# Ledger of designs, part 138: peptides against a protein of PDB entry 2AKA

Target 1, 299 residues: chain A of PDB entry 2AKA
Amino acid sequence: MEDLIPLVNRLQDAFSAIGQNADLDLPQIAVVGGQSAGKSSVLENFVGRDFLPRGSGIVTRRPLVLQLVNSTTEYAEFLHCKGKKFTDFEEVRLEIEAETDRVTGTNKGISPVPINLRVYSPHVLNLTLVDLPGMTKVPVGDQPPDIEFQIRDMLMQFVTKENCLILAVSPANSDLANSDALKIAKEVDPQGQRTIGVITKLDLMDEGTDARDVLENKLLPLRRGYIGVVNRSQKDIDGKKDITAALAAERKFFLSHPSYRHLADRMGTPYLQKVLNQQLTNHIRDTLPGLRNKLQSQL

## One batch from the design tools (peptide; made by RFdiffusion4, then SolubleMPNN)

Design b2_p21_7_s2 (from b2_p21_7, 6 letters changed)
Fold by OpenDDE base, seed 2:
Structure b2_p21_7_s2 (fold): chain B 299 residues (1-299), chain A 21 residues (1-21)
Amino acid sequence: as target 1 above (299 residues)
Amino acid sequence: SLEDAIKEVEELIEELEEQQK
C-alpha cells in the first residue's frame, strides 16, 4: 500500500504556496490544549529532539504544521526557506522564533498564518500534526486583552473542519472536567467521533489519586479513546535530560504503577505515535474520494 | 506541481477502489 501521509503532505505544501490552505479541508490532526498542558513536550518526544520554543505564557503563536517523515536521514526543512537543511535542532527552534516574530512582531501577538516544518528522521513514523496556540485567559506582555478569543477563533478555523481530527491534550493534575482541550473538542465534536484524548502529567497527580477511569474511557467517553503519556519535568528539560531516557522512564512508570500496569501496552509516547499514524492513514483513505472532487473543482 | 499531485491522488484512489472490489 502506497504511503498516503506523504501524498497529503505534498498537497498541503502546494496549497500553502498558493495561499489556499485555509480553504482546503485536508485530512489532518489538530493539537489543542491549555497553556502548560504539555503539547510541546509531546511533539518533541515524537521527534526525539528539543526544537520548539520555550517560555512562559503562549509559546506557540502561529499554527505549526509539523510533517514527520520516516527517513534514513535526520534533518528538518521549512517551507518558507526551501532547500535549507537543518541538522541542528537548536537552529530549528531559533528559526521558528524568528519566523514567528517576523510576522507577529515583538508584542507576543498571534497570527493564523501557518509555519510549515518537515522533519525527516529514522525515529519517527509518518505523521502530520498542526500544533495550535495554547488556550489562555490571561494576556501576557503587550498582548491584546481579547487574546483568549483570538486564540479560540484561530483554533476554530481548524477544529470545525470535518476532515480534522482533534488531539486533545489535558494535564492529569488538573480537573479534567474543566479541561480546555476537552471543552473545545466537545463543542465542535459533541459525539466524540473526531477526538483523541491525551492525558499528560500523570506522574504529578496527588498521592492516592489516579486517572484510571479516564484512561479506561469510562469517565468522559471518546470513540477513539485516551492515551496517557509522561513528559519530562521542567527540571529534566532544564537539566537537558535525554528524550530517549525519558521514554524509558515513561515505560517504567506505566509498568510499575498499580493503577496503570494493566494498560501499559496501550500507553506512552511510542504507542501514541503508532495510534496517530494509523488513525491518520485510515482517515486519509476515507476522505480521499471527497478530496479528489474538491481539488478537481479548483483547477 | 498541484496538477501532478492531483493526478497522483486520482491514481491512488483508483488503486484503492480496485483493491476494495
Scores: peptide ipSAE 0.044, ipTM 0.684, DockQ to the pose 0.077
Fold by OpenDDE base, seed 4:
Structure b2_p21_7_s2 (fold): chain B 299 residues (1-299), chain A 21 residues (1-21)
Amino acid sequence: as target 1 above (299 residues)
Amino acid sequence: SLEDAIKEVEELIEELEEQQK
C-alpha cells in the first residue's frame, strides 16, 4: 500500500492551488495552543531546524500547512514559490515572515489563507500538520481588538471538521484546567475522540509538582492520550542550542525524573512524531471511503 | 493535477475495498 500521507499532501496541494472549498474535510492534524504554549518549538523539534517565526505574542498569523516528508535530502519548498529549494532554514523562516506580511501587512493581523510548506528531511517521519495561530486574549501591535475572536474563528474552521485531528498543546507549568488548547478541543470534540494532548514545559513545573496524572490520562482523559515533551528554553533557542542536543536532554529528563521514568518510552518528541504519523495514517485510511465522493464533488 | 490526485485516491480506495472483502 502506498504511503497515504504523501497522497493526501498531493490532494492538499491541489486544493490549495484552486482555493480550498470550505466543505472539504481532508484528514489532517490541526495544532492548537495558547500563545507561548510551546507549539512552534514542537514543530521545530520534528524538523530539527529553527525555521518558524519567533517572538512575543502571535507568532503564527496564517495557517501553516507543514508537510514533513522523509527523504535522503534536506530542503524545504513553498507552494507559493515552486521550484525554489530552501536548504537554509533561516531563509525558510524569513520566507514565512515575508509571505505572512505580504498578506496581513505589518500590523500583525491574521489571514485564513494558508502557507504551504513542505520539508524534506532524513530526520522526519511523514507527517502533515496545520499550524494555527496561537490563541490569545491580548491584541499586540495594530491588531484589532477582536483578534481573539478572529483567531478562534479561524481555528474553528479547522477543528470543527470531523476528519480533523487536534493536537492540543498545553504547558504543564500552567493550570491545565485553563488550557486554551484543551478548552477548544473539548468544545468541538466533547468525547475526546479526535484530540491528542501534548504537554510541554514539564521541566518548568514547580518543585514537588508533576503532571503524572495528566500524562497517564487519568485527569482529563483523551481517547488518544497525552504525550509529554521538553522543548528548548527560550534561552536555549536564543543561544541556538542544537535541537539534537535538546532531544537528548529531553530523553534524559524523562528517564531521570521520578514521576516520569516509567513513562519515558512513551514520551518525548521522537515518540510524538511516531504516534502522530501512525494516527494520521490510520485516520486517513479510515476516512478514504468518504473522501472519494467528496473529492469528486469538487470537480 | 487535481484530477490525477482524485484518480489516485480512487485507486487506493478500490484497493482498500478489495482488501476488506
Scores: peptide ipSAE 0.044, ipTM 0.679, DockQ to the pose 0.079; fails the geometry check
Fold by OpenDDE base, seed 3:
Parts: structure tokens; C-alpha cells; sequence
Structure b2_p21_7_s2 (fold): chain B 299 residues (1-299), chain A 21 residues (1-21)
């Protein structure tokens, strides 16, 4: 079952070669959320490495197709520089930044052209995610005044596709009803059939408050439910706190919290990774016949 | 060409379907 995803990665690479002129609806998971919602931290926690660009404002400025592949070895490869193996994940971060700047320039603009990154690791499950730019309302630097709408339009190119699952990342320390991720998901998936909710920053909620009702799928029900995670703080990230230690702390958080203890086995980054692997695999299986028929009709 | 790429994708889908058996 897990072995299907690497084959789909090859499909995805082939589709990338076709270019944007083809209306290809590949089974995929698009990651959406506001700026600082914790998207990058979730992805880095899957890999167990710091490798994504960091900073204030719009950090992700191109779609990042992140292909995780379980392997005995640990290295990364980019589609735009085939044959080069990256073993230093700091170099991976630098390459993402360089490749982004190559297309967008220095004005911190955005581009809908994906960066394709494959990460081989013994610490990952097979999983492919498309990290999308964080939704924002405030232009920074030389960004155009309509950057909010440019980002929205870019996101819509992915999330409107019927075969696109949506990983909606929302912080618990903000009003969930005002979640940028859940708003856009509801717009394109009003029945909540394609949306998986991720709740971050559970450890940053005010004393005496909790997200129990959200995590129990009682407040804003999604067919695919919600999974809570606890990411490293920005201070911990800057201090290069070990991700393994952070994952242990996350487990401890859920087990020790009175409101979440009963949910602990269905929470946390490792569980999220398993769920996404399973859901993507099943989604691929369900959509492949239709995709094949569509492709054949274009020949 | 676009056609060649589509054919490649189709072959990969077939491979994937075979892997599911």
C-alpha cells in the first residue's frame, strides 16, 4: 500500500514536465494556512530536519511539491537539478531560496511554478504534499499591493481540483471560525469531503481554554476529522532544538493534558503522518481509474 | 511533446495499478 506513493511521485514529475497547459487533476494533498500557522514546522517534523525557508511574512513563495520516500538512506533531490544528492539539509534550504529567487526575483513576489523536492529518509513514511504560500493581507518589502489576491489565486489553482485533498492548518490560539485555512477549504469544499484539519499551537492556548471540541470534530465537523500537533516554538527552531526531543514533548503534552489525554493516540505528528499516508494512498486508488480515462481521452 | 508526456503518465498509471494487485 505504501509503495504506491513513490510511483505517483514519478507521475507527478512527468506531469510537471507537461507544463501548466494541461488540465491535470493529480491526486495530491495541498497544504494551506495563514502565515505563521505552523505549516513549515509540520513538514519539517515529518522529515526530522530543518530544511524549509524561515522568516517573517511570505516565506513560501512558490508551491513546494515535497515528496517523502521511506529509504535506508537519507538525502534530498530536486527535479530542477537532477543527479545532485543533498545530504546537508541546510543546503536544501538554501537551494529552495535560490531557486525561488531565480524565478521571482528580489521583490519577494510569488510564482505558481512548483519546486519539486524529494526527500529520502528512514524516518519518513511515503507521503507527497504540496506546500503553498501562506495567506496574508499585508504586503512586505517590494511585494505588490494585491499580493493577498495573487496568493489566493495561486491556492485556488490547486484546491479547486476535485482530486486535491486539503490539509488545512489552523492555530489553536486563534479563533477557528476565522481560520484562513478553513475558510478557503469551505469555499472549495463546502461539504468537507476533501479537507483534513490540522490544529497547531495547542500548547499556546490561554490557561483554562482548550480545543477539545474542535479535535473531537464537534465544532466544525470535517469528514476526515482533525489532528492536533505541537510544533517547536520559534525560539526552539532558532535554537536548533532537536526534532526528536520535540516529538517526545508533543507526546507528553497530549498524554498529560486533561482535555486531550483521551485523544492522545489520535494526535501528534507521527499519527498525522500515518493518516496522511493512508488517506493519500486510498485517494490515489480511488482517483486513478478516472485519471487514466481522462488521459486516454486526450490522446 | 505533450503527447509523449501523456503516454508516459499513462504507462506509470498502469504500473501503479499493477502494483496494487
Amino acid sequence: as target 1 above (299 residues)
Amino acid sequence: SLEDAIKEVEELIEELEEQQK
Scores: peptide ipSAE 0.056, ipTM 0.696, DockQ to the pose 0.090
Fold by OpenDDE base, seed 1:
Structure b2_p21_7_s2 (fold): chain B 299 residues (1-299), chain A 21 residues (1-21)
Amino acid sequence: as target 1 above (299 residues)
Amino acid sequence: SLEDAIKEVEELIEELEEQQK
């Protein structure tokens, strides 16, 4: 049997090309979180490369359909520039920025039109994620005063779909009860059936505090649970700390922390990748019987 | 092209049907 994730990737690409992607309820994982919640760092840790735009405020301004494909070779391809293979991931970052600016202009606005990026790598599991703009309440620069609502409306186009799983990314060093990611997830998934919690910045929590109750799924229970991760600090990113070294440090963090040691084998970026791969595969399998009929109705 | 994309979608639907067997 063909791997299900690549098959759905081809469907996503085909429908994107005909402009009908917005009307399809494809099995997918949408990534949601507040600005600076650590979404970009999680995605980059999956790839093992720095390739996403960085900066203050809204970084992701268009949905990014990130298709990770396990391969013996390492390169990236964009749907909007077929045939061009990117081996320098800095060039990938620049292309994302250029393609974003081409559609949104110079005002740092947003667009609901996805960018489709496929990354082939020996270091990834097959996984497709839709990275969405970070939720914000404060317009920056020349952004429209209603940018908060524009972002919300964009997110709702994805997360309201029944076949959309929600990867809710929340920082541990902020009040999780007020997490933008968990709030929007609760709004569209009140029973917590489609939501996977990711807790970032566990290493930045105040001394004597921990997120054990959250990670053990005791505070804000989700059917699919929570996975804690430790991303590179901004200093580490600026210093070009190797992602492999960061992953080792993450493992060490969980193993050495009194509150997380017992959870260490179910925490960290590698485990998150595995879980997402499995959950997406299973989700595709469960939705396949109805997918044919839905696709035919869109043609 | 749009036509090529439509053809690809149709082929993928057929593949999905085969995988469901």
Scores: peptide ipSAE 0.064, ipTM 0.704, DockQ to the pose 0.088

Design b2_p21_7_s3 (from b2_p21_7 with E7K R8E E18K E19Q A20Q)
Fold by OpenDDE base, seed 2:
Formats: C-alpha cells, sequence, structure tokens
Structure b2_p21_7_s3 (fold): chain B 299 residues (1-299), chain A 21 residues (1-21)
C-alpha cells in the first residue's frame, strides 16, 4: 500500500510532461491558507530542511507539487531539470526562486504552472502535497490590484476537484471564524468531507486563551478533524534553529500545556505526517478504479 | 512511459480487488 503514492507520482510527472496535468483529477492534497499562516514552515518541518523561499507578502507564486519519498538517501530533483540531484537545500530554494522568476518575471506576479519537486529522504513518509499561493487582499510590488482574485482562481483549479483533499492551514492567534483557509474549504467542501484542519501558532495565543474546542473538533467540525502544530518563530528561523530541536520543543509544548496535554499524542508535525500519509494512501486506493478508466480513455 | 505507468496501476488495482474478495 505504501507504493501507491510513488506510483501516482509517476503518473503525475508523465501527465505534467505532456501538458495534461490540469485535466486529470489525480488524488492529491492541496495546501491552502492565508499569507503568514505558517504553510511553508509546516512543509519544511516535514522535510527537516530549510528549502522554501521566504519573505513578506506572497512567497509562493506558483503551485509547488512537493513529492516526498522515503529513501535511504537524501536529495532533491526537479521535473524541469531532470538528472540534476540537489543535496544542498539552499540550492533547492534558489532553484525554486529562479524557476518562479523565469515564468513570472520581476513584478511578483503569479503563474498557475506548477513546479514539481521530489525530495528523497530517510526522514519523510511518502506524501505528495501541492503548496498553493497564500490568500491575500493586499497587492505587493507591481502586482495587479486584482491579485486576490487571481490567487483564488488558481486555488479553485485544485480544490474543486473531487479527488483533491484540502489541508486548510489556519493560525490560532487569529479569529478562526474568519480563516481564509476554512472559508475556501467550506465553499468547495460544505460538508467537510475532504478537509483536514491544521492549526498553527498555538504558542502565540493570548494568555488565558486556547484552541482546545477547535482541536477537539467541537467548534467547526470537520470529518477528518484538526491537528495542531507549533512551528519555529521568525526569530528561531533567523537564528538558524535546527528543525529537529524545534520538533522536540513542539512535543514539549503539547505535553506541558494544560489545555492540550490530553491531545498531545494526536498533535504535532510527526503525527500530521502520519495522518496525511494514511489519508492520501486510502484516498488513492478509493480513486484508483475511476483513475484507470480515465487514463485508458486518454490512450 | 505513461503506458507502463498505466499498466502498473491496472496491475495494482487487480491485486487490490483480489484482496477485497
Amino acid sequence: as target 1 above (299 residues)
Amino acid sequence: SLEEAIKEVEELIEELEKQQE
């Protein structure tokens, strides 16, 4: 069953190469959230490396298809430069930036054309995620005034697909009722069947407040529930705090917090990885018969 | 190739179907 995700990755790459990826409803997980919701930090925590572009405003400007593959070796490969193995993850970050700029130019525009990145690592579970641009209402640089709608239209190309699961990333230190991620998820998945909630910034909540009711799935119920995580602070990132140390601190946070201690075994980045791997594997299994029929019709 | 990938998917589906019987 663990071989299903790599198999779907091969299909995804093949269809991307022939320009038919947009027409395929492949089983996948789309990552959605507002700007600064913590999406990039969650993805980097999965890999255990700093490799995503950082900055203010819209950082992700093209969909990033992130294919994680459990392996005895650690390296990355891009679909657009086949045969080149990256072992320095700073070079991976630079390649993402360069490939983004090649298509979008210098105006910080967006493009719906995905970047396909595969990461082999002994520290990951098999998992494919599509990182999407952060939702925003504020244009930056030379972005058009309607950039909000361009981003939404791009997101809708993914999240409206029946075989797309939605990883909705929301910060706990903001009003969850106004979460951009949960709002878009509710729009396309009104019954909450395809949505997994991730709550970030639990360590940044006001004193005397907690997200217990949300994490217990009592406030805004999702069939697939919510998972809380604690990412590195901006200070920790700037100070080059090790991700392994950050994961240990995350575990300690949940275990020591009076409101979350009883949930600690169902919280944190490692648990999120396991859940996503299981959910995606099961989802692939359920969709394979339909996928076969569709693929055969395209031959 | 795409054809090889499709064949692999078909084989996997067949195996899964056998396990469910």
Scores: peptide ipSAE 0.149, ipTM 0.746, DockQ to the pose 0.077
Fold by OpenDDE base, seed 3:
Structure b2_p21_7_s3 (fold): chain B 299 residues (1-299), chain A 21 residues (1-21)
Amino acid sequence: as target 1 above (299 residues)
Amino acid sequence: SLEEAIKEVEELIEELEKQQE
């Protein structure tokens, strides 16, 4: 039996080729969060490679459909350049930047047209995520003054879909009640049925404070709960700190922290990846009958 | 092409149906 996630990935690619005119309510996970919330770091930690654009302000300017596929080999492929296998993940980063600039130009504008990237790796579970632009209120460079609303409108195109799960990424060192990710999630998913909370920057919290109540799902309950992660610092990223070493440090962090030790087996990037794989698989199974009927009616 | 993409979608629907059996 073929895995459901890769099969849906092929479907997603086929629909992407038809163009945006298809009302696509495919089972997927959209990643939302404010700028610098740690979204890109979470995705890179899944792959174990540095491959996403970095910088200040808005970095993701087009939706990135990231299809992770467990494989014996390690390489990446873009839908827009079929047949080209990327083994250097720096080249993957450059291609994302180039393809983004090709559509948006140099004005740091945004486009709702997705980039489709498939990564084969022995280090990943089958998982598809849509990385969305980070929410911001401040235009940079020559961005339009209404960039905040443009980003919001783009996000809404994804997160309002009934078959879209929402990975809400919030930093622990900020007030969770003011989380951009959780605000938008609550707007479109008021009952918390489609939202998975990710809490980043747990290692950057003030001394004597912790996010225990959040991680125990007691502060702002989500049906799908919260998972804490510890990403590499910007200094570590710039210094090319190894992802494997970072994952070990993350594990150590949870195990050694008095407030999180009891949760350690349900925290961290590897656990998050597993949970997302399982939840997406189950979500696909649950939505397939409706999806089939919808697709058949459109053909 | 658009036509090829539509055909691929149809094939994938059939595969999905098979997985539900």
Scores: peptide ipSAE 0.206, ipTM 0.788, DockQ to the pose 0.088
Fold by OpenDDE base, seed 4:
Structure b2_p21_7_s3 (fold): chain B 299 residues (1-299), chain A 21 residues (1-21)
Amino acid sequence: as target 1 above (299 residues)
Amino acid sequence: SLEEAIKEVEELIEELEKQQE
């Protein structure tokens, strides 16, 4: 049996080329979270490279279909720039920014038109994620005053789809009850069937507090559970701290923390990648019978 | 192509269906 994720990637690329992505309920994982929740850091940790736009406010302004493909080689390709292999991930970042600006302009507006990026790497598992703009309530720059709703509407186009899994990214150092990610997930997935919780910034929690109950799936239960991660600090990112070193630090964090040690083998970005790969694969398998009919109807 | 991708999916579905029987 062929690997299901690459197969769906080919379908996704084909539909993207014809502009029908919005109408397809393809099995996928949409990444949602508030601004500064750590979404981009999680994705970069998967790749082991700095390649996503960074900054304050809305960083992701177009959906980014990130197709991770395990390979012996390391390079990236954009669907909009076929034939160009990027080996410098800074150039990948610049291309994302340029392509975003090409469509949205310089006003920091958003567009629902996805950017399709495929990353080949020996350091990744096969995994496709759709990184979505961070939820915000405050317009920045020349953004329209209704940017919050524009983002929300964009997210809803993805997360309302039955075949869309939701990677809800929430920071632990904020009130999880007010997590934008968990709120939107609960709205469209009230039974928590499609949502995977990611808890970031566990290392930034106040002394004497922990997210143990959340991570043990006891506070806000999700069928697919929660996975805690520790991302690089902004200082570490700015200082170009090696992601490999950060992953080691993350492992050490969980192993050494009294509240998380017992969960350590089910925490961290490597484990998250594995879980997402497995869940996506299984989800694809489960949705395949209906996919054929849908695809044929769109021809 | 899209057609090729669909064909591959169909083949996969058929294979899965056979395994479920």
Scores: peptide ipSAE 0.169, ipTM 0.758, DockQ to the pose 0.079
Fold by OpenDDE base, seed 1:
Structure b2_p21_7_s3 (fold): chain B 299 residues (1-299), chain A 21 residues (1-21)
Amino acid sequence: as target 1 above (299 residues)
Amino acid sequence: SLEEAIKEVEELIEELEKQQE
């Protein structure tokens, strides 16, 4: 039996090429979170490479359809650059920046037109995510004063779709009740049926505080629960700390922390990857009958 | 091309139908 995720990836690529993807409710996972919530770091930890734009303010300015494919080889391909294989992930980062600037111009504006990136790696599970611009209230540089609303409108194009799962990324060192990710998720998914919570920055919480109640799904319950992760610090990223070493440190963090030790096997980036793979696979299976009918009606 | 993309979509629909059996 063919893996369902790669099959849907081909559908995404085909519809993207004809400009019809906006009218399709494809089974997918949209990643939402405030700026600096740790979204990019989570995605890079999945790949095991530094490949996303970094900086202050809005980093992601176009939707990034990130298709992870388990393979014996490691390389990346863009849909807009067919046939070019990227083996240097720094070049992948540069291509994302260049392609973003090509469409948005020099004013750091946003565009709803997605970038489609496929990464082949022996270190990934089959998984497709749509990384969306980080929510912000403060325009930076030459951004339009209504950038907050532009980002919100863009996110709503994805998260309002019934077949869209929502990966809500929230930092633990901020008030979770005020999480931009959880707020938007609750707005479009009030029953918490489509939302998966990711809690980052658990290592940056004040001494004597923890997110145990959140991670145990007791504070803000989601049907699909919460998964805690520990990302590399900005210092670690700047120092080019190896992601493999960071994953080991993450495991150690959960195992050694009194509040999280009992949850350690259901926490961390590797577990998150597994859960997302399973969730997406099951979601595709459940939506396939309806998807066929919708696709046929649009052709 | 647009025509190639349409053809690919049609083929993928057929594959999806086979997977549902």
Scores: peptide ipSAE 0.225, ipTM 0.799, DockQ to the pose 0.088

Design b2_p21_7_s4 (from b2_p21_7, 6 letters changed)
Fold by OpenDDE base, seed 2:
Structure b2_p21_7_s4 (fold): chain B 299 residues (1-299), chain A 21 residues (1-21)
Amino acid sequence: as target 1 above (299 residues)
Amino acid sequence: SLEEAIEEVEKLIKELEEKQK
């Protein structure tokens, strides 16, 4: 059952080319969370490169289908510009911004049309994620006042699909009971069968507080559990702190923290990558019979 | 082309069937 994820990636690309991608319930992982929940940092930590747009407000304005492929070489390719290999990840960031602006204009609007980005790297596991716009209640720039609902409608196009797993990203330094990610996940997955919880900003919690009960799956139980991560701070990002160094600091954080030490081997970005690869692979296997039948009926 | 995409889909379906065995 090896190489199932790359095979599904090729299916996704082929159906996108014929305009039928929107009608396919392909096995995938949708990433959801409020603005500033740390989604972009998690994805960049997987790649080990800075390549996503940054800024205040809604940064992700189109779905980003991020296809990670383990390879001996390191480069990126976009579906909208086939044959162009990107080796400078700053150019990848600029292309995402340019392609977003080409469709949405200058008003910081959103579009449901995905950007498809494939990253080949020796530092990644095979994994496909769909990064979705951050949920917000506050319009920025000249965005329409109903932007919150436009974002929600876009998210629902992905997370309501039976073959979609949900990576719910929540910051630990906010009330988890009011997490936008967990709220939307509960709405479409009330039994918690398709949801994986990610808890960010564990290093920013108030003194004397911790997220141990959440990470132990005792507070808001999910069948697939929770994984804590520590992303680079905004200061670290601005200071161009190396992601490899940040991953080492994350490991040290969990090992040295009295509340998390016993969980350290089941926490952090590398463990999250492994879990997501395994979860997606198993999910593809389980959905293959139904997927084949559906695809054959569409030919 | 559209034709090439259809051929790729057919090939991928066959590969999926083989991997299910």
Scores: peptide ipSAE 0.215, ipTM 0.805, DockQ to the pose 0.088
Fold by OpenDDE base, seed 3:
Structure b2_p21_7_s4 (fold): chain B 299 residues (1-299), chain A 21 residues (1-21)
Amino acid sequence: as target 1 above (299 residues)
Amino acid sequence: SLEEAIEEVEKLIKELEEKQK
């Protein structure tokens, strides 16, 4: 069943070649969250490499279709530069930045045109995610004053699709009721059928506070539940802290925390990867008949 | 071409259907 995801990746690439005029409702997982919610860190933890643009404000300015493929080899490929294999993930980061700037220019504007990145690695499960721009209310640099609404409109193009699952990334050190990710998810998925909650920054909560009720799915219930993760700090990222060491620290965090110990086997980045792989696979299976019918009706 | 892409998509869907059996 895991082999379904690579086939859908090829399908996704083919649809990307058709252009935006196709009403494509492919089974996918869109990643949403406010700026600094930890979205990029979650994705990098899946790969075990630093490869996403970093910075203050809006960093992701185009949708990034990240296709993870389990393989014996480790390399990346972009759809826009077929045949070029990237083995240096710093070069991957630079290519994302360059390709983003090629379309948006230097004004830090956004574009709805996706970047398609495929990563082969022995350290990943088959998984496809669409990383979306972080929600923001404050324009930076020479961004247009309505950048908040432009981002929102872009996100809505993805998350309103019935076959789109929503990975809602929320920081634990902020009020969950005010989570940008959960707000947009609730708007388009009011019954919580398509939303998976990710809670980041659990290690940054005030002493004496915890997110136990959230992680136990008791505060704001989602059918697909919540998974807590502990990402590297910005200091750790800047210091090039090893992802493997960070994953070990994450495991230790959950096991040693009085409020989370009983949940530890259902928390952390490795478990999140597994859950997303399974949910995406099942989602593909469930949506395939409808997709086939839709395509046949357009021919 | 668009037609070629559609044909590829149809092929991939068939492969996907076979894999889920």
Scores: peptide ipSAE 0.160, ipTM 0.772, DockQ to the pose 0.089
Fold by OpenDDE base, seed 4:
Structure b2_p21_7_s4 (fold): chain B 299 residues (1-299), chain A 21 residues (1-21)
Amino acid sequence: as target 1 above (299 residues)
Amino acid sequence: SLEEAIEEVEKLIKELEEKQK
């Protein structure tokens, strides 16, 4: 049996080429979260490379279909630039920025047209994620005053689909009850059937506080549970701290923390990758029969 | 079966690719 994730990747590529992505309920994981929630850091930790745009405000301005493919080689390819293999991930970042600006202009606007990026790496599991613009309430630069709603509408195009799993990224150092990610997930998935919670910034919580109850799925229960992660600090990112070192620090954090030690084997970005791979694979398996029928009707 | 579904999806992908030419 072929790997199911690569199969869906081919479908995604085919539909992207014909502009029909919006009409297909493809099994996928949409990544949602507020600005600065740590979404980009989670994705970069999966790849082990710095390759996503960084900055204040809205960083992701187009959906990024990130197709991770386990391979003996390490390189990236864009669907819009077929045949070009990127081995320098800084060039990948620059291409994302350039391609974003090509469509949205310099006003920091958004576009619903996805960028399709495939990353081959020995350090990844097969995993496809759709990184979505961070939810915001405040326009920056020349963004339209209704940018919040534009982003929301864009997100809704993905997360309302029944075959879309939701990776809800929330920072632990903020009130989780006010998490934009969890709010939007609850709106479209009230029973918590499609939502996977990611809790970032656990290392930045106030002394004497912890997210144990959340991580144990006792506070805001999700069927698919929560996974805590510790990302690099902004200082570490700016300083080009090695992601491998950061992953080791993350492991140490969970093992040494009194509130999380017992959960340590079910925490961290490596575990998150594994869980997402498994969940996506299973989800694809469950949805393939229906997808086949839909595809036949569209031909 | 899942295998049959996969085969059919692969066929559909091929057909889509041909239509894109």
Scores: peptide ipSAE 0.023, ipTM 0.627, DockQ to the pose 0.642; fails the geometry check
Fold by OpenDDE base, seed 5:
Structure b2_p21_7_s4 (fold): chain B 299 residues (1-299), chain A 21 residues (1-21)
Amino acid sequence: as target 1 above (299 residues)
Amino acid sequence: SLEEAIEEVEKLIKELEEKQK
């Protein structure tokens, strides 16, 4: 059987090229979270490279369709510049920034037009994620005062679709009851059928507190459960701390923590990658017959 | 079947790709 994720990738690319992706209910995973929730760090940990824009405020300003493809070689390609292979991931970051600025201008505005990025790597599983702008209430720079609503409207274009799975990224060092990611997920998926919870910043929780109840799916239950991760700190990112070393530290964190030791084999970014690959594959398998019917009726 | 759906989707993708050329 043909790999289902690459098949859907080709479909995504084809529809993106004709500007019709917004009206299609493709089987996909949308990544949602508040500003500074750790979304970009999770995605970079999958690739093992620093390649996403960094900064204060809203960093992701366009949807990023990130297509990870297991390969013997390591390089990146953009749909908007076909034929150019990027082997330097700093250049990938610069291209994302340039392409974002080309459409949004210099005012740090947002655009609903996706950037399609494919990354080939021996270190990744086949996985496609749609990274969405971080939810915020505070405009930065010369952003319009209604930027919060613009972001929300953009997110809703993805997460309201039935075939969209939601990767809800929430920091553990904040009140999870106030998590922007979990709030929006609950709004569009009240039964928690399409939502996968990611809990970041577990290493930044106050001493004597833990997120065990959340990670055990006892507090805010999701059918697809929660996975805890430990990302590099912003200081570590700025200092270019090695991602491989960070992943080792993450494993050590879970194994050594009294509250998480029993969950350690079901935590961390490597496990998250496996789960997402499996979840997306199964989701495509389940939805593809229905998708075929819709496509035939519309095309 | 899933196999039939895959084949039809592949066909549709090819048609779309050809239209873009």
Scores: peptide ipSAE 0.280, ipTM 0.853, DockQ to the pose 0.704; fails the geometry check

